# Designs tried in a protein design run: peptides against a protein of PDB entry 2N1D. Part 56

Target 1, 169 residues: chain A of PDB entry 2N1D
Amino acid sequence: EVKVKIPEELKPWLVDDWDLITRQKQLFYLPAKKNVDSILEDYANYKKSRGNTDNKEYAVNEVVAGIKEYFNVMLGTQLLYKFERPQYAEILADHPDAPMSQVYGAPHLLRLFVRIGAMLAYTPLDEKSLALLLNYLHDFLKYLAKNSATLFSASDYEVAPPEYHRKAV

## One batch from the design tools (peptide; made by RFdiffusion4, then SolubleMPNN)

Design b1_p15_8_s4 (from b1_p15_8 with S1K N9E E15T)
Fold by OpenDDE base, seed 1:
Structure b1_p15_8_s4 (fold): chain B 169 residues (1-169), chain A 15 residues (1-15)
Amino acid sequence: as target 1 above (169 residues)
Amino acid sequence: KSNLDLPLEERFSIT
């Protein structure tokens, strides 16, 4: 079993995110003003600016690429609430070739880390590689927590229109 | 409530 620990500072946001969508019937504004690609790029640049060695830089790039890939694979099938499905279908219809990491933002990216542990359990990684990966995942989550004030905001959500409610039932 | 309508933190274990 692979455990990915979510920082305590970010756990309340998962509840707020759920409440905004499921109870208040709001939707995250798409495309995101700051998408997953941009967040990951900022993280990579942040790590590089800290004077990392070439080997560490390589590892960061690989981790960023991996997170992006997992997000794009898992978003539609594992990271959406029922109320968000019509919105996702509309995005696919309008932009079929766009990766979801270019459309969605921080809230949905955070949801990935609730699910990614189970996926990693089935990934054929040696113990050393897995430990290193987990360290970077936790490091990235700390980065999200550090920047939570700018990445997570209820103002990025809006009330869904009446016609959307008809599609979501 | 459907399990799909619960917070992800509660629906899926991260351990």
Scores: peptide ipSAE 0.032, ipTM 0.669, DockQ to the pose 0.092
Fold by OpenDDE base, seed 3:
Structure b1_p15_8_s4 (fold): chain B 169 residues (1-169), chain A 15 residues (1-15)
Amino acid sequence: as target 1 above (169 residues)
Amino acid sequence: KSNLDLPLEERFSIT
């Protein structure tokens, strides 16, 4: 199994995120004020402004595109808690053709990295290429950790209304 | 086990 290590700084957030949704019955405000697309764009710009990187097998843009694609594929089926499903259904109804990377934000993006390792195990990448990709993913996670104060906040969640509770388990 | 003690991967569920 391909293991993607979540920075220790972000692990508590995953717990808080879970608690906000599952225990406190809150929902992340959608559409996100800062969506996944914008986060990835900021990262790409950050990397480009920092100069040349040691790893040359993958371009920053390719990594960003890959993360975006994985997110869009996995969000609806693997990255949501049960309580969030009605919200997701509403999003799909209102925005059927919009990629979820334009709707969801940092908390859900972070959830991707809890699951992406298993998905990467099925990709036809050689060992060297996979190692390089993992380095980029870990680098991106470091970026998220560095900017965690602005990307992860309980204030981005709100208490679900009573009518939502009736349709959510 | 409490939900807090579960692995993070097992906390995500759409069922």
Scores: peptide ipSAE 0.030, ipTM 0.679, DockQ to the pose 0.041
Fold by OpenDDE base, seed 5:
Structure b1_p15_8_s4 (fold): chain B 169 residues (1-169), chain A 15 residues (1-15)
Amino acid sequence: as target 1 above (169 residues)
Amino acid sequence: KSNLDLPLEERFSIT
């Protein structure tokens, strides 16, 4: 299995995220005020502002594209708690053609990196390419950690209404 | 668009 290390600063957030939804029965406000697309765009721009060469910029763009693709593929099947399923169904009904990276935000994006390692294990990448990819993924995670105060907040969650509880079993 | 249910509850559950 490919190991993707989550920064220690973000591990507690994963627990808080879990608690907010599964125990406190709250939902992340959707559509996100800052969606995954915007987060990835900010990261790319951040990297470009650091004086990267054209080749390095290209690599960042590819990584961003890859993360976005993985997120859009995995969100609905692997990154949601049971309590979030009715909300997801509503999102699909209201935005059938929108990629989930335009709807969901940082908390769900972070969940991706809990699962992405296992998925990468099935990708036909050579050791060098995989190492490079992992380096970028860790770099991105460091970016998330650096900006965690603005990206991760319990105030982005809301108590689910009573009607929602009847839908979520 | 698949709708499988593979939640992360077990991974992050705290007793």
Scores: peptide ipSAE 0.032, ipTM 0.686, DockQ to the pose 0.029
Fold by OpenDDE base, seed 2:
Structure b1_p15_8_s4 (fold): chain B 169 residues (1-169), chain A 15 residues (1-15)
Amino acid sequence: as target 1 above (169 residues)
Amino acid sequence: KSNLDLPLEERFSIT
């Protein structure tokens, strides 16, 4: 098992996110005002501004690319609550070729890190490479925590209309 | 699979 630790600051958000959708029957507004691609780009730029060497910049870019790839693969099958599935279906119908990293935002990205550890367990990485990857993943999560006030907000959710409720049964 | 509507972290922990 590969464990990716979620910052304590963000764990309550996972509960709030769940509550907004499952209990309050709200939906995250799509397309996200700040999508996953943008968040990852901001992170990469943030790391670059910290005076990283060329090698470190390369590593950050690789990590960003990896996160994006995993997100796009896992979003539809692993990161959605049941109530969100009709919304996802609508997105697919309207934008069949769009990567989900261009549609979804921070809340769903955070959900990835709840599940990504299990996926990494099947990745053929040596111990040193895995440790390095985990360090970057945790670093990215710290970045999310640092910027949580702007990335995670209940105001980005909306009450699902009655029409949605009928098809979300 | 039986806990699909639980918070993801909790779901992961239980599964």
Scores: peptide ipSAE 0.032, ipTM 0.649, DockQ to the pose 0.043

## One batch from the design tools (peptide; made by RFdiffusion4, then SolubleMPNN)

Design b1_p16_1_s1 (from b1_p16_1, 5 letters changed)
Fold by OpenDDE base, seed 2:
Structure b1_p16_1_s1 (fold): chain B 169 residues (1-169), chain A 16 residues (1-16)
Amino acid sequence: as target 1 above (169 residues)
Amino acid sequence: SPLEELMEEIREEYEK
Protein backbone atom coordinates (compact mmCIF):
# COMPACT_ATOMS: atom_id res chain seq x y z
CA GLU B 1 0.00 0.00 0.00
CA VAL B 2 1.17 3.49 -0.91
CA LYS B 3 0.92 5.80 2.07
CA VAL B 4 0.40 9.54 1.56
CA LYS B 5 1.10 11.37 4.79
CA ILE B 6 -1.25 14.20 5.68
CA PRO B 7 0.53 17.09 7.43
CA GLU B 8 -0.30 17.28 11.12
CA GLU B 9 -1.38 20.89 10.55
CA LEU B 10 -4.18 19.75 8.25
CA LYS B 11 -5.50 16.78 10.21
CA PRO B 12 -7.54 19.03 12.53
CA TRP B 13 -9.15 20.58 9.46
CA LEU B 14 -10.12 17.18 8.09
CA VAL B 15 -11.87 16.53 11.38
CA ASP B 16 -13.56 19.95 11.32
CA ASP B 17 -14.67 19.37 7.73
CA TRP B 18 -16.11 16.00 8.71
CA ASP B 19 -17.85 17.54 11.71
CA LEU B 20 -19.34 20.45 9.73
CA ILE B 21 -20.89 18.09 7.20
CA THR B 22 -21.77 14.98 9.17
CA ARG B 23 -22.67 16.31 12.62
CA GLN B 24 -23.56 19.96 12.05
CA LYS B 25 -25.37 19.19 8.77
CA GLN B 26 -23.73 22.00 6.84
CA LEU B 27 -22.71 22.14 3.19
CA PHE B 28 -19.69 23.63 1.51
CA TYR B 29 -20.87 26.55 -0.60
CA LEU B 30 -20.84 25.65 -4.29
CA PRO B 31 -19.53 26.68 -6.70
CA ALA B 32 -16.42 27.29 -4.64
CA LYS B 33 -15.12 30.85 -4.37
CA LYS B 34 -11.69 29.35 -5.06
CA ASN B 35 -11.95 26.11 -6.98
CA VAL B 36 -9.47 23.26 -7.31
CA ASP B 37 -8.27 24.52 -10.70
CA SER B 38 -7.35 27.86 -9.17
CA ILE B 39 -5.59 26.28 -6.20
CA LEU B 40 -3.49 24.09 -8.48
CA GLU B 41 -2.67 27.05 -10.70
CA ASP B 42 -1.52 29.05 -7.69
CA TYR B 43 0.66 26.16 -6.60
CA ALA B 44 2.24 25.87 -10.04
CA ASN B 45 2.94 29.60 -10.12
CA TYR B 46 4.35 29.43 -6.61
CA LYS B 47 6.77 26.71 -7.68
CA LYS B 48 7.79 28.71 -10.76
CA SER B 49 8.56 31.75 -8.62
CA ARG B 50 10.97 29.68 -6.54
CA GLY B 51 13.50 29.58 -9.37
CA ASN B 52 12.87 26.10 -10.66
CA THR B 53 14.57 24.78 -13.78
CA ASP B 54 12.65 23.89 -16.90
CA ASN B 55 12.65 20.25 -15.88
CA LYS B 56 11.20 21.04 -12.49
CA GLU B 57 8.58 23.27 -14.04
CA TYR B 58 7.58 20.50 -16.41
CA ALA B 59 7.35 18.05 -13.54
CA VAL B 60 5.18 20.43 -11.52
CA ASN B 61 2.81 20.86 -14.45
CA GLU B 62 2.52 17.11 -14.82
CA VAL B 63 1.82 16.68 -11.13
CA VAL B 64 -0.82 19.42 -11.23
CA ALA B 65 -2.45 17.76 -14.21
CA GLY B 66 -2.38 14.43 -12.42
CA ILE B 67 -3.92 15.78 -9.23
CA LYS B 68 -6.66 17.44 -11.26
CA GLU B 69 -7.41 14.24 -13.13
CA TYR B 70 -7.52 12.12 -10.00
CA PHE B 71 -9.77 14.65 -8.31
CA ASN B 72 -12.21 14.75 -11.21
CA VAL B 73 -12.34 10.96 -11.34
CA MET B 74 -12.68 10.36 -7.61
CA LEU B 75 -14.86 13.25 -6.38
CA GLY B 76 -18.25 11.74 -7.09
CA THR B 77 -17.48 8.20 -6.01
CA GLN B 78 -15.00 8.50 -3.15
CA LEU B 79 -14.68 12.05 -1.78
CA LEU B 80 -18.23 12.82 -0.64
CA TYR B 81 -20.01 12.15 2.61
CA LYS B 82 -23.52 10.75 2.34
CA PHE B 83 -25.01 14.07 3.42
CA GLU B 84 -23.39 15.77 0.40
CA ARG B 85 -24.92 13.46 -2.22
CA PRO B 86 -28.04 15.56 -2.95
CA GLN B 87 -25.85 18.63 -3.44
CA TYR B 88 -23.65 16.72 -5.87
CA ALA B 89 -26.73 15.55 -7.77
CA GLU B 90 -27.86 19.17 -8.15
CA ILE B 91 -24.43 20.15 -9.47
CA LEU B 92 -24.51 17.35 -12.04
CA ALA B 93 -28.00 18.32 -13.16
CA ASP B 94 -27.12 22.00 -13.56
CA HIS B 95 -23.61 21.49 -14.96
CA PRO B 96 -23.40 18.01 -16.48
CA ASP B 97 -20.22 18.67 -18.48
CA ALA B 98 -18.31 20.76 -15.95
CA PRO B 99 -15.25 19.15 -14.39
CA MET B 100 -15.65 18.99 -10.64
CA SER B 101 -12.28 20.73 -10.24
CA GLN B 102 -14.06 23.88 -11.42
CA VAL B 103 -16.87 23.49 -8.90
CA TYR B 104 -15.36 22.20 -5.66
CA GLY B 105 -12.63 23.74 -3.53
CA ALA B 106 -9.90 23.13 -0.99
CA PRO B 107 -11.74 20.93 1.54
CA HIS B 108 -12.71 18.35 -1.05
CA LEU B 109 -9.27 18.55 -2.64
CA LEU B 110 -7.72 17.72 0.71
CA ARG B 111 -10.01 14.70 1.02
CA LEU B 112 -8.43 13.37 -2.18
CA PHE B 113 -5.17 12.78 -0.35
CA VAL B 114 -6.93 10.66 2.25
CA ARG B 115 -7.92 8.23 -0.50
CA ILE B 116 -5.37 8.63 -3.30
CA GLY B 117 -2.83 6.28 -1.73
CA ALA B 118 -4.98 3.24 -2.29
CA MET B 119 -5.34 4.09 -5.98
CA LEU B 120 -1.64 4.76 -6.43
CA ALA B 121 -0.95 1.26 -5.17
CA TYR B 122 -2.44 -0.07 -8.40
CA THR B 123 -0.53 2.26 -10.73
CA PRO B 124 2.28 0.61 -12.71
CA LEU B 125 4.91 3.17 -11.75
CA ASP B 126 8.54 2.27 -11.24
CA GLU B 127 10.06 2.95 -7.85
CA LYS B 128 11.82 6.14 -8.94
CA SER B 129 8.72 7.59 -10.57
CA LEU B 130 6.57 6.70 -7.60
CA ALA B 131 9.04 8.26 -5.17
CA LEU B 132 9.13 11.45 -7.23
CA LEU B 133 5.34 11.58 -7.39
CA LEU B 134 5.03 11.06 -3.66
CA ASN B 135 7.56 13.82 -3.03
CA TYR B 136 5.50 16.24 -5.10
CA LEU B 137 2.26 15.17 -3.46
CA HIS B 138 3.77 15.80 -0.05
CA ASP B 139 5.17 19.10 -1.31
CA PHE B 140 1.71 20.11 -2.48
CA LEU B 141 0.19 19.11 0.85
CA LYS B 142 2.76 21.26 2.62
CA TYR B 143 1.73 24.12 0.34
CA LEU B 144 -1.88 23.61 1.41
CA ALA B 145 -0.80 23.64 5.05
CA LYS B 146 1.17 26.84 4.54
CA ASN B 147 -1.90 28.53 3.03
CA SER B 148 -4.48 26.84 5.26
CA ALA B 149 -5.68 30.13 6.80
CA THR B 150 -6.98 31.30 3.42
CA LEU B 151 -7.98 27.92 1.97
CA PHE B 152 -9.85 26.29 4.85
CA SER B 153 -12.56 28.17 6.72
CA ALA B 154 -15.81 27.19 8.38
CA SER B 155 -17.28 30.38 6.89
CA ASP B 156 -17.29 28.64 3.51
CA TYR B 157 -19.97 26.31 4.85
CA GLU B 158 -23.63 27.01 5.48
CA VAL B 159 -26.41 25.28 7.34
CA ALA B 160 -28.43 23.13 4.97
CA PRO B 161 -32.07 24.23 4.69
CA PRO B 162 -34.89 22.03 5.98
CA GLU B 163 -35.81 21.09 2.42
CA TYR B 164 -32.35 19.61 1.94
CA HIS B 165 -32.60 17.50 5.09
CA ARG B 166 -35.71 15.82 3.75
CA LYS B 167 -33.84 14.44 0.73
CA ALA B 168 -30.46 13.87 2.36
CA VAL B 169 -29.26 10.46 3.49
CA SER A 1 -19.09 5.32 3.09
CA PRO A 2 -15.41 4.41 2.84
CA LEU A 3 -14.45 8.05 3.39
CA GLU A 4 -16.64 8.32 6.47
CA GLU A 5 -15.14 5.17 7.94
CA LEU A 6 -11.61 6.38 7.32
CA MET A 7 -12.38 9.83 8.73
CA GLU A 8 -13.87 8.22 11.82
CA GLU A 9 -10.53 6.55 12.42
CA ILE A 10 -8.71 9.87 11.98
CA ARG A 11 -11.17 11.56 14.32
CA GLU A 12 -10.68 8.93 16.98
CA GLU A 13 -6.92 9.35 16.78
CA TYR A 14 -7.20 13.13 16.96
CA GLU A 15 -9.65 13.23 19.84
CA LYS A 16 -8.11 10.56 22.08
Scores: peptide ipSAE 0.122, ipTM 0.777, DockQ to the pose 0.773
Fold by OpenDDE base, seed 3:
Structure b1_p16_1_s1 (fold): chain B 169 residues (1-169), chain A 16 residues (1-16)
Amino acid sequence: as target 1 above (169 residues)
Amino acid sequence: SPLEELMEEIREEYEK
């Protein structure tokens, strides 16, 4: 398995996210006020403002596109806790043609990096390409850590209504 | 779920 290191600053948030959903029976408010598409766009712009060369800019765009694709593929099958399944079903019904990167936000995006390593192990990339990709993924995670105060907040969650709780548990 | 199992491991390590 390919190892993707989660910054120490974000590990407490992963635990808080887990606790909010699984133990406190809360749900992340959807659609997200700042969705995955927006976060990735901000990252790309941030990297461009750092004076990257054409090749580096192209690489950033490719990485952003890749993260978006992986997120959209993995969200429904890999990145949800059981308690979130009814919410996901409602989202699919209400937004059948919308990519999940336009609906979900930072917490679920962070969850991607908990599981993406296993997926990358099956990606047909040579060693050099994989190393480059991993470097960008870690760079992106550092970006998330740097902006964690604005991206991750318990106030973005809400207690699920009794009706939801009954059908989810 | 696989995610839940992994998060339990992370939680246990974090709370030590």
Scores: peptide ipSAE 0.114, ipTM 0.775, DockQ to the pose 0.760
Fold by OpenDDE base, seed 1:
Structure b1_p16_1_s1 (fold): chain B 169 residues (1-169), chain A 16 residues (1-16)
Amino acid sequence: as target 1 above (169 residues)
Amino acid sequence: SPLEELMEEIREEYEK
């Protein structure tokens, strides 16, 4: 199995995110103020600003595109807690043609890296390509950790209303 | 859910 290491700095946030949703019965406010597309764009621009060669720029763009694709594929089936299902259904009804990378934000993006390893294990990549991809994924996670103060906040969550609780039963 | 199970593992590891 392919293992993607989550930075130690971000593990507490994953626990807090889990607690906010599952124990405190809160929901991340959607649509996100800063969506996954924006986060990935910022990362790409950050990498480009550090003087990457054309080849490195190409690689970054491919990694960004890959992360976005995996997120959009996995969000609905792999990255939601049971309590979030009614909210997801409402999002699909309100935004039927929008990719989820334009709706969800940093917390759900971080959840992707908890699950992406299992998916990569079945991806037809040679050893060299897989190693390169893993390096970029870890680089991106380090970027998230570096910017965690602006990307992850409990204030982006709110207590679900009573009518939502009835739907979530 | 699979995510909840994985998060439980992370929580247990973090709280050790």
Scores: peptide ipSAE 0.125, ipTM 0.774, DockQ to the pose 0.818
Fold by OpenDDE base, seed 5:
Structure b1_p16_1_s1 (fold): chain B 169 residues (1-169), chain A 16 residues (1-16)
Amino acid sequence: as target 1 above (169 residues)
Amino acid sequence: SPLEELMEEIREEYEK
């Protein structure tokens, strides 16, 4: 088992996100005003601006690419509540060839880290590589926590219309 | 959903 620790600052948001969707029957506005690609790009630029060596910059880029890939693979099958399924279906219809990292935003990206640990447990990574990856993932989560005020907001959600309720569980 | 099951656990821990 691989454990990815969510920063304490972000745990309340996961609960709020869950509540907004499942209890309040709201939906995150899509396409996101700031999508996953943009968030990852900002993180990469942030790390580069902190005076990293060329090797560290390369590593950050690889981590960003990895997070993006994991997100795009896992979004549809692992990171959605049942209530969000009709919205996802509409997104697929409207953006059939677009990676979901260009559509979804910070809340769904954060959900990735709730599930990514289980995924990593079954990846053929050696101990050193896994430890390095985990360090970068935790570093990225700290970045999300630092920028949580701008990345996570209930105002990015909207009440689903009655017509949507008839299609959703 | 898999996420819902995990979030139930997280929610319960947070609300304690």
Scores: peptide ipSAE 0.110, ipTM 0.769, DockQ to the pose 0.756

Design b1_p16_1_s2 (from b1_p16_1, 6 letters changed)
Fold by OpenDDE base, seed 3:
Structure b1_p16_1_s2 (fold): chain B 169 residues (1-169), chain A 16 residues (1-16)
Amino acid sequence: as target 1 above (169 residues)
Amino acid sequence: SPLEELMEEIEKEYKE
């Protein structure tokens, strides 16, 4: 198994996110005010501002593209709690042609890194490439931690209506 | 769900 370490600063948020959904029966407001695409774009621009070489800039773009792809593939099957499934179904109906990276936001993106390690274990990457990828993933997670105050907030969640509760059993 | 199972473990680690 490929281990992706979640920064200690973000672990409390993962727990809060989980609690908001599964115990408090709330839903993350969708579409997100700041979606995954924009978060990744901000990260890429942040890396550019740090004076990276051309090769590093290229690598960042590839990593961003990869994260986006993994998110879009994994969101529906691996990154949702049971309570969120009716919401996801509604999103698919309302936005059939939109990638989920344009709908969901930081909390669900963070969940990706809880599960991405297992996926990477089956990716045909050599040891050097995998190590490089992991370094960038950890770098991105550090970026999320640095910006956690603006990316993660319980105010982005809302109590699910009674009608939703009845179908989300 | 598999994610829920993982989160239970994370919560345990966080509370310890």
Scores: peptide ipSAE 0.171, ipTM 0.790, DockQ to the pose 0.807
Fold by OpenDDE base, seed 1:
Structure b1_p16_1_s2 (fold): chain B 169 residues (1-169), chain A 16 residues (1-16)
Amino acid sequence: as target 1 above (169 residues)
Amino acid sequence: SPLEELMEEIEKEYKE
């Protein structure tokens, strides 16, 4: 089994995010003010500014592309709580041709790393490639932790209206 | 959901 360690600094946020949605019956405001695409772009630029070689830059770009792809594939089926399903349906109706990485933000991106390990277990990667990928995933998670104050905020959520509750039951 | 189940585990781990 492939396990991706979530930084201890981000575990409280995962719990808060879960609580906001499932217990407090709130929704993350969509479309996100800072979407997954922009977060990944910022990370790539951050890595490039650190004086990486051409090979390292290539690797970062591939990792970013991979994270984006996995997010877009997994969001609808793996990364949503039951309460968020009506919102997702509305997003699909309003943005039928947009990848979800352009709609959703940091909280849902973080959820990806809770589930991505199981998916990676079935990828045809050799041991060295998998180790390298895991290193970059952990590096990215460290980046999220470092910037958590700007990426994760309860103010990005709002109480769902009564009409939504009727759809969600 | 599988995600909810995983979050319950994370919450338990965090509170321990």
Scores: peptide ipSAE 0.188, ipTM 0.799, DockQ to the pose 0.825
Fold by OpenDDE base, seed 2:
Structure b1_p16_1_s2 (fold): chain B 169 residues (1-169), chain A 16 residues (1-16)
Amino acid sequence: as target 1 above (169 residues)
Amino acid sequence: SPLEELMEEIEKEYKE
């Protein structure tokens, strides 16, 4: 299995996110004030501003595109807790063709990296390409950790209303 | 769910 290391700074947030949803029965406010597309764009611009070469800039763009693709594919089936299913159903009903990277935000994006390792294990990549990809994924995670104060906040969640509880676990 | 199972493991590690 491909191991994707989550920065220690972000592990507490993963636990808090999990607790907010599954134990406190809260929901992340959707559509996100800052969605996945915006976060990835900011990362790409950040890397560009660091004076990367043309080749590295191209690589960053490809990594961003890849993360977005994986997120959009995996969100509905891999990155939601049971309590979030009714909310997801409402999103699909209201915006059936919208990519989830335009709806969801940082917490769900971080969840991707909990699961992406297993998916990468079955992706046909040579050793060099896989190592490069993993380096960029870890680099992106470090970026999230660096900006965690603005990206991850319990204030982005709210207690689900009683009518939601009737539909959810 | 698989995510919930993984998060339970992460929580245990975090609390230790």
Scores: peptide ipSAE 0.176, ipTM 0.790, DockQ to the pose 0.811
Fold by OpenDDE base, seed 5:
Structure b1_p16_1_s2 (fold): chain B 169 residues (1-169), chain A 16 residues (1-16)
Amino acid sequence: as target 1 above (169 residues)
Amino acid sequence: SPLEELMEEIEKEYKE
């Protein structure tokens, strides 16, 4: 088992996000005003501005690319609640061939880190490489926590209309 | 869903 620690600052948001969708029957507004691609780009630029060496910059870019790939692969099958399925189907119809990292935002990106540990357990990485990757993932999560006030907001959700409820049942 | 099952566990931990 590979454990990815979620910062304590972000755990309450995961619960709120879950509650907004499953209990309050709300949906995250899509396309996101700030999508996953933008968040990852901001992170990369943030790391580069900190005076990192060329080698560190390269590593950050690789990590960003990896997170993006994992997100795009896992979103549809691993990161959605049942209530969000009709919305996802509509997104697929409206944005064919578009990576979900260009549609979804911070809440769904955070959900990735709840599930990514299980996926990493099946990756053929040596112990040193895995440890390095985990360090970067935790670093990214710290970045999300630092910027949580601007990245996570209940105002980005809206109550699903009655028509949607019929589709989600 | 797998995520829902995990979040149920996280919620329990958060409330405790």
Scores: peptide ipSAE 0.172, ipTM 0.787, DockQ to the pose 0.813

Design b1_p16_1_s3 (from b1_p16_1, 6 letters changed)
Fold by OpenDDE base, seed 1:
Structure b1_p16_1_s3 (fold): chain B 169 residues (1-169), chain A 16 residues (1-16)
Amino acid sequence: as target 1 above (169 residues)
Amino acid sequence: DPLAELMEKIREEYLE
């Protein structure tokens, strides 16, 4: 099993996100004010500004592309609570051709890293490549932790209307 | 809900 360690400072947010959705019956406002694409772009630019070599820049771009791809593949089937399913159906109807990385934001992106380890376990990567990938994933998570004050906020959620509750039951 | 189960584990770990 491949384990992706979540920074301790982000674990409370995962709990808060879970509580907001499942217990308080709130929904993350969609489309996200800052979507996954923009977060990944900011990370890539951040890494480039740190004076990376061409090879390191290439690696960052590949990691960003990989995270985006995994997110878009896993969002609908792995990263949603049951209560969020009606919202997802509405998003698919309203944005049928848009990748979910352009719709969803930081909270759902963080959920990816709770589940991505199991997927990586079956990815045809050699030991060195996997170690390198894990290093970049952990680096990205550290970036999220560093910018958590701007990326994660309960104000991005809202109470679901009564009509939604009927659909979710 | 497998995701909820994972979050519950994280919650329990965090509160310990």
Scores: peptide ipSAE 0.154, ipTM 0.781, DockQ to the pose 0.803
Fold by OpenDDE base, seed 4:
Structure b1_p16_1_s3 (fold): chain B 169 residues (1-169), chain A 16 residues (1-16)
Amino acid sequence: as target 1 above (169 residues)
Amino acid sequence: DPLAELMEKIREEYLE
């Protein structure tokens, strides 16, 4: 298994997110006010503004594209708690052709990095390429940590109505 | 729920 280190600053949020959904029976508001696509775009622009070379910019874009792809592939099957399944089903019904990166936001994106390591283990990447990818993933996670105050908030969640609760659990 | 299980581990680690 490939180990992706979650910044210590973000671990509390993972716990809070878990608690909000599984224990407090809340749902992240969808569609997200700031979706995964937007977050990734902001990151790419942020990296560009840091004075990166064209080559680094290209690499960042590739990483962003990769993260987006992995997110869209994994969201429905690996990044949802059981309580969120009815919500996801509704999203699919209403927006069958929309990538989930346009619907979901930072909390679910962060969950990706809890699970992505196992997926990367099955990729045919050489050691050098994998190391480079991991560096970018960790860099992105640091970016999320830096912007955690704006990206992660309990106010983005809402108490699920009773009818939802009944069909979810 | 494998995600929940993993998050539980993270929670435990954080609380420790």
Scores: peptide ipSAE 0.146, ipTM 0.777, DockQ to the pose 0.810
Fold by OpenDDE base, seed 5:
Structure b1_p16_1_s3 (fold): chain B 169 residues (1-169), chain A 16 residues (1-16)
Amino acid sequence: as target 1 above (169 residues)
Amino acid sequence: DPLAELMEKIREEYLE
């Protein structure tokens, strides 16, 4: 198993996110005011502004592309609570060809890193490549932690209406 | 709900 360490600053948010959805029966407002694409773009620009070499800039872009791809592949099958399924179905109906990285935001992106380790275990990467990838993933998570006050807020959630409850568990 | 189960474990660890 490949372990992706989540910063301690973000673990409480994972719990709050879980509570908002599963216990308080709230939904993250979609489309996100700041979607995954924009978060990744901001991260890439942040890294580039730090005076990185051309090689490092290229690596960051590859990591961003990888995170985006993993998110888009895993969102529907791995990153949703059961209560969020009707909302996801509505999103698919309204945006059939849009990648989910353009719809969902930071909370769901953070959920990716809870699950991505298991997926990486099945990826045929050599030890050096995997270590490099993990370093960048941890670096990105540190970025999320640094910007957590602006990226994670309970105000981005809203109570699901009664009609939603009837079609959700 | 596999994700919920995983988050429940994280919640338990956080509360400890």
Scores: peptide ipSAE 0.129, ipTM 0.767, DockQ to the pose 0.759
Fold by OpenDDE base, seed 3:
Parts: C-alpha cells; sequence; structure tokens
Structure b1_p16_1_s3 (fold): chain B 169 residues (1-169), chain A 16 residues (1-16)
C-alpha cells in the first residue's frame, strides 16, 4: 500500500465534510465556485512563481495533469458518499460532456488523496518515479492546507431539499 | 461506504 499522508490541518475538514453530508444531509453546491481545474491551475502558477532554475515546471504540469485525470476517473466511483449519488446523477445529466474536475471543488479533491494511495499501488512506476510523485502529492496537499481558509468552507454546502431525501433513500 | 469508514476512523483519531 502506498501511503499518502494528509496534513493534520486538513483532517478536521475531512471530518466536517463527512459530517455535513452524511449526518447533516447537506450537499456541496455544484457547480463549484472554484473547481478542481482552477485549484490545480493556481497550484501550478504558484509553483512557477517559486520555481528556480530547475526544470521542475514540466514535472509540475505532469503532476497537475495526473491529479486531474485521477480525479475525473475516481470521482464517480470512489469519492462520493451514498447521499451524494443523486446529485452526481443530476450533474451527469446536466453536464454530459464536462469533466468532473470542472464541476466539483476542493472538498472532493481532498477526498481523492484519501483513496489515491491504493490506485498508485497498482501503477507501473519504478521506485524513483513513485517517490517523486509522492513528494509532489504531499507538496500539493501542503498547498491545500496553506490555502484551506479559502478552499474549504461549510458555507459552500446547503441543506438538501425534502424531494432530494426521497431520492437518496 | 468504504469512504465513510475511512472518515470515521479519521474522526476517531481527531477526537482523541
Amino acid sequence: as target 1 above (169 residues)
Amino acid sequence: DPLAELMEKIREEYLE
């Protein structure tokens, strides 16, 4: 198993996100005000602004592309709570050609890193490449933690209407 | 809900 460590600052948010949806029966407002694509773009630009003479820009772009791809593949099958399934179905109907990275936001992106380790375990990467990838993933998570005040907020959730509850049973 | 189970574990760790 490949272990991706979640920053301690973000663990409370994972719990709050879980509580908002599963216990308080709320839904993250979609489409997200700041979607995954935008978050990844901001990260890439952040890394570029801090970049040195090292050719790490290409690596950052590859990591961003990889995170986006993993998110788009895993969102519907691995990153949703049961209560969110009807919402996801509606999103697919309303945005059939849009990748989920353009619809969902930071909370769901953070969930990816809870599950991505298992996926990486089956990826044909050599030890060096895997270590490098893990370093970038942890770096990205640190970025999320640094910007957590603007990326994670309970105000981005809303109470699901009664008609939704009936669909979510 | 495997994700929920993971979050429950995280919750327990956070509360400790």
Scores: peptide ipSAE 0.142, ipTM 0.776, DockQ to the pose 0.783

